Peptides against a protein of PDB entry 3HUF. Designs and how they scored, part 197

Target 1, 320 residues: chain A of PDB entry 3HUF
Amino acid sequence: MWIIEAEGDILKGKSRILFPGTYIVGRNVSDDSSHIQVISKSISKRHARFTILTPSEKDYFTGGPCEFEVKDLDTKFGTKVNEKVVGQNGDSYKEKDLKIQLGKCPFTINAYWRSMCIQFDNPEMLSQWASNLNLLGIPTGLRDSDATTHFVMNRQAGSSITVGTMYAFLKKTVIIDDSYLQYLSTVKESVIEDASLMPDALECFKNIIKNNDQFPSSPEDCINSLEGFSCAMLNTSSESHHLLELLGLRISTFMSLGDIDKELISKTDFVVLNNAVYDSEKISFPEGIFCLTIEQLWKIIIERNSRELISKEIERLKYA

## One batch from the design tools (peptide; made by RFdiffusion4, then SolubleMPNN)

Design b2_p25_6_s3 (from b2_p25_6, 11 letters changed)
Fold by OpenDDE base, seed 4:
Structure b2_p25_6_s3 (fold): chain B 320 residues (1-320), chain A 25 residues (1-25)
Amino acid sequence: as target 1 above (320 residues)
Amino acid sequence: EFEKKLEEDKKEEEEEIAKDPSLFE
C-alpha cells in the first residue's frame, strides 16, 4: 500500500494510506476518501491530482508498487516528483519512494510503498476477495511468489493443512484467514487519518497456529530438522520441492515411479509422493523403500523427535 | 464542475497573490 507522510506538519503530522483511486491535493480541500488537505500557503487551493492504480499481476510477483500518477492542476509553480517537474499531462511512477514537492513548498510529501502481497491457497477464496483487496492496493494471486507477505489458509474442517500452508509457515509468511480479510475490508475509512490503524495480521496468525495442533511452535523447529537425510520426489509442485529443501533434505527428482531403480533406492532414505500418486500406486511401490505423502511427512516433522521417528520408519521398511 | 472549480480557484489565487505577493513563495 502507498503511505504518505510529510515534513513541517503540512499533513498535520499524520501518516495516511492511499488506496487505489483519485485524490485531489491542495490547501482548500477537506480530507476524505478523494481529497488530501495540505496545510501550506505555498500551495494552490487544488494543486495536484494523485491517482493510484490497482495492482497488476506483475506486482504480485515482484512486490512492486501500484502505479502512482501525479498531475499538476496547472498551478503557477508546478509539481515535482523526485526533483523532476511533472509533465503537463501528468507522469506515472513505479518507484517505491516518491518525494513530492507542491509548488515552492519547502516541505515535501513523502510517499513510500509498504509491501503487502496476499497469496491464496484456494481459487474460490481468491475469486471472492481479490477485487476488494485490489481496491486496497494489495496484490493477490495463487502461485508461489517471493513477494508474498501473507498467505490465506484454506480452512477445510477436519482436513490436514495443505502443502501451500506448510510452506507458507516455514518460509515465515504470515498466515491469515477469512476473519482477517473481513476486518481488513472494513478499515478503509479509519486509516485515512492514521495509517497505524492498519490491522496487525500477526495477531491473527498467532491465534491460528495456537489453536491448530498441525502447526509446530515455530518454523525454526522444522527448518533443517531433517538435515542429513535424502529423499526422492516426483517432479510435481515447486512448493513441495521448496518445502523439502527447507527441511534440509537432499532431494532427488524423478518423473515416474518406474525411474526408482536399485541405485536410487540405495541413495535415498524415503520417497515423497503426492496423495493422488500414493493412493493410486500404493500396490506398486518399490520394495525396500519408505514411501510417504507430504502430509504424512508433515505429521512426523511437527513432532519434537522427528529425526528419530523418520529413522525408525526407514529401518522398519528396510527389514520388512 | 471540477474544471469550473479550478478556474474559480485560479482567479481567487491571483487575487490573493495580488494582495500578498509573498504568497506561494
Scores: peptide ipSAE 0.378, ipTM 0.911, DockQ to the pose 0.856
Fold by OpenDDE base, seed 1:
Structure b2_p25_6_s3 (fold): chain B 320 residues (1-320), chain A 25 residues (1-25)
Amino acid sequence: as target 1 above (320 residues)
Amino acid sequence: EFEKKLEEDKKEEEEEIAKDPSLFE
C-alpha cells in the first residue's frame, strides 16, 4: 500500500494510506477518501491530483507498487517528484519512494510503498476477496511468489492444512484467515487520518498458530528438521517439492511408481506421494520402502521428535 | 465543474497574493 507522510506539519504530523483512487491535493480541501489537505501557505488551494492505480499482475510477483500518477493542476509554481518537474499532462511513477514537492513548499510529501502481497490457497477465496483487496492496493494471486507477504489459509473445518499452507508457513509468510480480511475491509475509512490504524496481521497469525495443533510453534522447528534423510517424489515443480527442500530432504524424482527400482530404494528413506496417488496405488507400493503422503509427513515433522519418529517408521518397513 | 473551480481558485489565489505577497514564497 502507498503511505504518505510529510516533513514538518503540512500533513498535521499524520501518515495516511493512499488506496487506489484519485485524490485532489491542496491547501483548501478537506481530508476524505478523495482529498488530501496540505497545510502550507506555499501551495495552491487545489494543487495536484494523485491517482493510484490498482495492482497489476506483475506487482503480485515483484512486490512492486501500484502505479502512482501525479498531475499538477496548472499551478503557478508546479509540482515536482523526485526533483523533477511533473509534465503538463502528468507523470506516472513506479518507484517505491516518491518525494513530492508542491510548488515552493519547503517541506515535501514523502510517499513510500509498504509491500503487502496476499496469496490465496484456493480460487474461491481469491474470487471472493481479490477485488476488495486490490481496491486497498494489495496485489493478490494463487501462485507462489517470492513477493508474497501473507497467505490466506482455507478454513475447511476438520481438514488437514494444505500443502500450500504448510509451505507458506515454512517460508515464514504470515498466515491469515478470512477473519483478518474482514477486519481489513472495515478500516479503510479510519486509516485516512492515521495509517498506523492499519491492522497488523501478526496478531491474527499468532492466534491461528496458537489455536491450531497442525502447526509447530515456529517454522524453525521444521526447517531442515529432516536433514540427512532422502526421499523420492513424483517429478514436479510444485510447492510440494519446495516444501520437502525446506525440510532439508534430499529429493529424488520419478515419473511413476513403476520407476521406483531397487537402486532408488537403496538410496531413499521414504517415498512422498500426494493423497490421490497414495489412495489409488496403495496396493502397488514397492516392497521394502516407506510410502507416505505429504500430510502424513507433516504430522511427523510437527512433532518434537520428528527424526526419531520417521526413523522408526523407516526401520519398521525395512524389516517388514 | 472542476475546471471552473480551478479557475476560481486561481483568481482567489491571485487576490490572496496581492494582499499577502509572502504567499507561495
Scores: peptide ipSAE 0.381, ipTM 0.912, DockQ to the pose 0.829
Fold by OpenDDE base, seed 3:
Structure b2_p25_6_s3 (fold): chain B 320 residues (1-320), chain A 25 residues (1-25)
Amino acid sequence: as target 1 above (320 residues)
Amino acid sequence: EFEKKLEEDKKEEEEEIAKDPSLFE
């Protein structure tokens, strides 16, 4: 989201979140959803128009800012952004930091981008919330992104957490739920005067982790917990691969169960399969190797004695 | 309507400057 602040109390010492939309900026406007009052004798009554666009799909993957347009309202002394005079038709900016000078005002409005990108695990939830979140200037998507800051867990009571949720947790993404999204949807007006009124996602995350026994106490409890072990997996899921890497596993990839030869077995402690392959091919598993699903592996990983547990399962199959 | 307000604002600003040239310095 875009946040503005300024020196010299020209914004009344407050920081403000700017959501996608249009704002008239000047001395003689009242702060509301479409106006920004700036207190300076050196600025026009209505000085500039700020227009913030909704996020693009590219912004979700890059964590880049919503496009920020500035137009001078034909003022005597003009408007500058990053020391450059705004053109007659207005200019658009994709920089994460903007220094906006209104006329001869000795103090600048500083606009900065705070990255917030929400990944959804469930396409139905994305479909439900994407529009509202985009109107808050929050990029949304389903695919993993390095720019992802938050992850929406699907609250299906009694279901195991998904691979996406596991990976989001291990990469230290803030896991949130629908309750947080509901709260976000209500704050749009309250944060106009004070950006500090933005709801804290970390409190939501703490509550999710505390109340769900499928999570360890911290990502650090699981990261590199299986260092020194080797696994093999089907080359089908990037998220699954990244998850196993974060566990500290040495990973070999194969294309089919038929590619699991004696050489691979000799170098591999266990094979990780997706649920569909595990259920369909369980009768055809290679002898002498431990095969499990990611969900089964996760149940072992969250235990305090995960290394001992996995070692026992490997040993049982070597002597069977 | 908005354009009209901008024109009114400009006239008022010109009058303010004429009364106190230091206002926008």
Scores: peptide ipSAE 0.379, ipTM 0.911, DockQ to the pose 0.888
Fold by OpenDDE base, seed 2:
Structure b2_p25_6_s3 (fold): chain B 320 residues (1-320), chain A 25 residues (1-25)
Amino acid sequence: as target 1 above (320 residues)
Amino acid sequence: EFEKKLEEDKKEEEEEIAKDPSLFE
């Protein structure tokens, strides 16, 4: 989201969030959803137009700002952005920091980009929320991105957390839920006056973890917790692979259960399967190897004695 | 309507500057 602030009290000491939309900026306008009052005698009554575009799909992957357009309203002394005069037709900016000088005003409006990119676990939730979040200047998507700051957990009553949620947790993404999204939608008017009224997602995240026994206390409790163990997995998802890597596992990949030979069994402590393969082929599991799903593995990993639990299961099957 | 307001604003600003040239310095 774009935030503006200024020195010299020209913005009345307020920090304001600018959502996607158009703003008339000047001395003789009243602050509202489409106007920004600037208090200076050196500024025209209506001096500039700011236009903030909705985020692009590219912005979701890069964490870049929504495009910021500045147009001078044919003022006597013009408008500058980052010491450059704004062109007669207006200019567009994708820098994360903008210093906007209106006419001869000695104080600048400072615009800065606060990155927030929300990943969704499922397409249904994305479809429900994406439009509203984009109107807040928040990029949204389904696929993993290095720019993601937040992850929306799907609340299915009685279901285990998804692999996506597990991975988001381990990579230290702030996990949020639909309640946080609902709250974000309600603060739009209040944040015009004070940008600090933006809800703290970290508090929401802490509450989610505290109230859900499927989460460990911290990602650090699980990261490298299985260091020294080796697993084999079916080559199914990149997220599953990355999750197992974050656990400190040595990973071998196979294409079918038939590829699990005696040599692989000798080098592998356990086999990780997806739910579909686990349920369909449970009768045909190779003898002498521990097979489990990612969800079953997760239930072990969240325990304080995860290494001992895994070791016992491995031993039980090797000596049976 | 917006263009008309801008023209009115410019005219008023020119009159203000004519009265006090220091206002926009």
Scores: peptide ipSAE 0.377, ipTM 0.910, DockQ to the pose 0.878

Design b2_p25_6_s4 (from b2_p25_6, 12 letters changed)
Fold by OpenDDE base, seed 5:
Structure b2_p25_6_s4 (fold): chain B 320 residues (1-320), chain A 25 residues (1-25)
Amino acid sequence: as target 1 above (320 residues)
Amino acid sequence: SFEEELKKDKEEEEKELEKDPSLFE
């Protein structure tokens, strides 16, 4: 989201969140959802127009800012952004930091981008929330991205956490739920005067982890916990591969169970399968190798003695 | 219109500047 601050009390010492929309900026306007009052004698009554666009799909992957348009309202001394005079038709900016000078005002408005990118685990939740979150200047998507800061967990009562949720946890993404999204949807009016009123996602995250026994106490308890073990997996999911890498596993990939030869078995401690393949192919598993699902592996990893547990399972099946 | 309001604002600012030449300094 865009946040503006200013020196010299020209913004009354307040930080303000700017959501996507249009703002008239000047001395003789009242602060509301479409106006920003700037307290200076050196600026016009209505000096500039700020227009913040909704996030693009690209912004979700890059963590880049919503486009920020500045137009001077034909003022005597103009408007500058990053020491450059704004053009007559206005200019658009994609920089994360904007120093905005209104006329000869000795104090600048500093606009900065606070990155918030929300990944969803399923398309239904994305379809429900994307429009509202985009109107808050929050990029949203389904695919894994290095720019993601938050991950929406879909709580189905009695279901295991998804691979996406497991991976989001291990990569230290803040896991949130629908309750946090509901709260975000209500803050738009309250944060006009004070950006600090933005709800803390970390509190939501702490509550999710505390109330769900499917999470370890920290990502650090699981990261590299299986260092020195080797696994094979079907080349089907990038998130699954990245999850296994974060566990410290050496990973080999195969295209079918028929590709699991004696050489691969000799170098591999266990095979990781998705639920569908595991359930359908149980009778066709190669002899002398331990096969498990990611969910079964996760249940082992969250235990304090995960290395001992997995070693016992490997031994049990190698000698069976 | 917004344009008419901006025009009025400018006319008022010019009168303010005539009274206080330091206003926009």
Scores: peptide ipSAE 0.416, ipTM 0.923, DockQ to the pose 0.860
Fold by OpenDDE base, seed 2:
Structure b2_p25_6_s4 (fold): chain B 320 residues (1-320), chain A 25 residues (1-25)
Amino acid sequence: as target 1 above (320 residues)
Amino acid sequence: SFEEELKKDKEEEEKELEKDPSLFE
């Protein structure tokens, strides 16, 4: 989201979030959803127009800012952005930091981009929330992105957390839920006057983790917790592979259970399967190897003695 | 119209500047 601040109390000492939309900026306007009052004698009554565009799909992957357009309203002394005079037709900016000078005003408006990119685990939830979040200047998507700052957990009562949620947690992404999204939708008016009133996603995350026994206390408890073990997995999802890699596992991939030969068994501690294969192929599991789902593995790795638990299961099946 | 309001604002600002040349300094 874009945040503006200014020196010399020209913004009344307030920080303001600018959502996508159009703003008339000047001395003789009243602060509202479409106007920014600037307190200076050195600026025009209506000096500039700011236009913030909604996020692009590219912005979700890059974490780049919403496009910021500045137009001078044909003022006597013009408008500058980053020491450059704004053209007569206006100019568009994709820089994360903008110093906006209105006329001869000795103080600048500082606009800065606070990165917030929300990944959704469920396409239905994305469809429900994307439009509203985009109107807040928040890029949204389904795919994993290096720019992702937040991850929306799907609350299904009585279900295990998804692989996407597990991976987001280990990546140290801030996990949020629908309650946080509801809060974001309601604060739009209050944050006009004070950008600090933006709800803290980290507090929401702490509450989710505290109230859900399916999470470990920290990602650090699980990262490399299985270092020295080796697994084989069906070539299913990239997220599953990355999750197992973050656990410190040596990973071998196979295409079918028939590819699990004696050589693979000799160098593999356990096999990770998806739920569909695990349930359908239980009768066809190779002898002498521990097969489990990612969800079953997750239940083990969140325990404090995860290495001992896995070792015991491996031994039980090797000597049976 | 917004354009008419802007014209009015400029005409007023020019009159203000005639009274106080230091206004926009």
Scores: peptide ipSAE 0.417, ipTM 0.923, DockQ to the pose 0.856
Fold by OpenDDE base, seed 4:
Structure b2_p25_6_s4 (fold): chain B 320 residues (1-320), chain A 25 residues (1-25)
Amino acid sequence: as target 1 above (320 residues)
Amino acid sequence: SFEEELKKDKEEEEKELEKDPSLFE
């Protein structure tokens, strides 16, 4: 989201979120969803127009800002952004930090981008929420991204957490739910005068983790917990691979169960499968190797003695 | 219209500047 602040009390000492939309900026406007009052005699009554675009798909992957357009409203002394005069037709900016000078005003409006990118685990939830979140200047998507700051947990009552949720947790992404999204969608007007009133997702996250026994107390309890073990996985999911890497596993990939030969078995402690392959191929598992699902692995990893549990399972199947 | 309001604002600002040339400095 874009946040503006200014020196010299020209914004009344307030920090404001600029959601996607158009704002008339000047000394003789009243603060509302479409106007930004600037208290200076050195600026025009209506000095500039700011236009914040909705996030692009690229912004979700890069964590880049929504495009910020500035147009001077044909003022005597113009408008500058980062010491450059705004062109007659307006200019668009993708920098994360903008110093906006209105005319000869000795104080600048500082606009800065606060990154917030929400990944969804469920396409139906994305479809439901994407429009509202985009109107808040929040990029949304389904794919894993290094720019993601928040992850929407797919809550199915009585189901295991998804691989996406597991990975989001280990990546230290803030896990949120529909209750937070609902709250976030309602605060738009309350943050006009004070950007600090933006709801903290960390409280939602803490409540999710506290009330769900499928989470360890901390990501640090799981990160590198299986260091020294080796696994093989079907080359199906990047998130699954990254999850196993975060556990400290040495990973070999294979394309089919038929690729699991004696050599692979000799150097691999266990095989990780998705649920579909596990259920369909259960009868055809190679002898002498421990095969489990990611969800089964997760249930072991969240235990304090995960290394001992894995070792026991490996031994049990090696001698069966 | 917004354009008419903007024109009016400029006309008023020019009159303000005639009274106080230090305005907008």
Scores: peptide ipSAE 0.418, ipTM 0.924, DockQ to the pose 0.851
Fold by OpenDDE base, seed 3:
Structure b2_p25_6_s4 (fold): chain B 320 residues (1-320), chain A 25 residues (1-25)
Amino acid sequence: as target 1 above (320 residues)
Amino acid sequence: SFEEELKKDKEEEEKELEKDPSLFE
């Protein structure tokens, strides 16, 4: 989200969130959802128009800011952004930090981008929330992104956490739920005058982890916990591969269970299967190899003695 | 219209500046 602050008390000492939308900026406007009052004699009554666009798909993958457009309202002394005069038709900015000078005002408006990018695990939840979050200037998506700061966990009571949730946790992404999204939807009016009133997602995350026994105490407890082991997995374009890499596993890929030959078995400690393959093919598993699902692996990983547990399972099935 | 209001504001600001040239310094 864009936040503005200013020197010299020209914004009344307040920080303000700018959501996607259009703002008239000037001396003789009243602060509301479409106006920003600036207290200076050196600026026009209506000096500039700020337009913040909704997030693009590119912004979700890059963590870039919503596009910030500045137009001078044909003022005598113009508008500058980062020491450059704004063009007559307005200019668009993608920099994360903007110093906006209105006319001869000795104090600048400082606009800065606070990165928030929300990944969804469930397409139905994305469909439900994406529009509202985009109107807050928050990029949203389903696919993994290095720019992701938050991950929405699907609250299915009594179900195992998804691979996406497991991976988000290990990536140190802040896991949130629908309760946090509901809270975010209510703050739009309250944060107009004070950007500090934006809710902290870390509190929500701490509560989720504390109340769910499917999470380890920290990501650090699981990262590289299986260093020195090797696995084979189905070649899926999934968060599963990256999850297994974060566990410190050497990974081999195969296309079908029929591709699991004696050579692969000789180099592999265990095979990771998806639930559908595991359930359908239980009778046809290769002899002499330990096969498990990611969810079964996760149940081992969250234990303090994960290395000992997995070693015992590998030994048990090699000699069975 | 917004354009008419902006024009009026500029005409007022120009008159203010004629009275006090230091106003926008």
Scores: peptide ipSAE 0.416, ipTM 0.922, DockQ to the pose 0.816

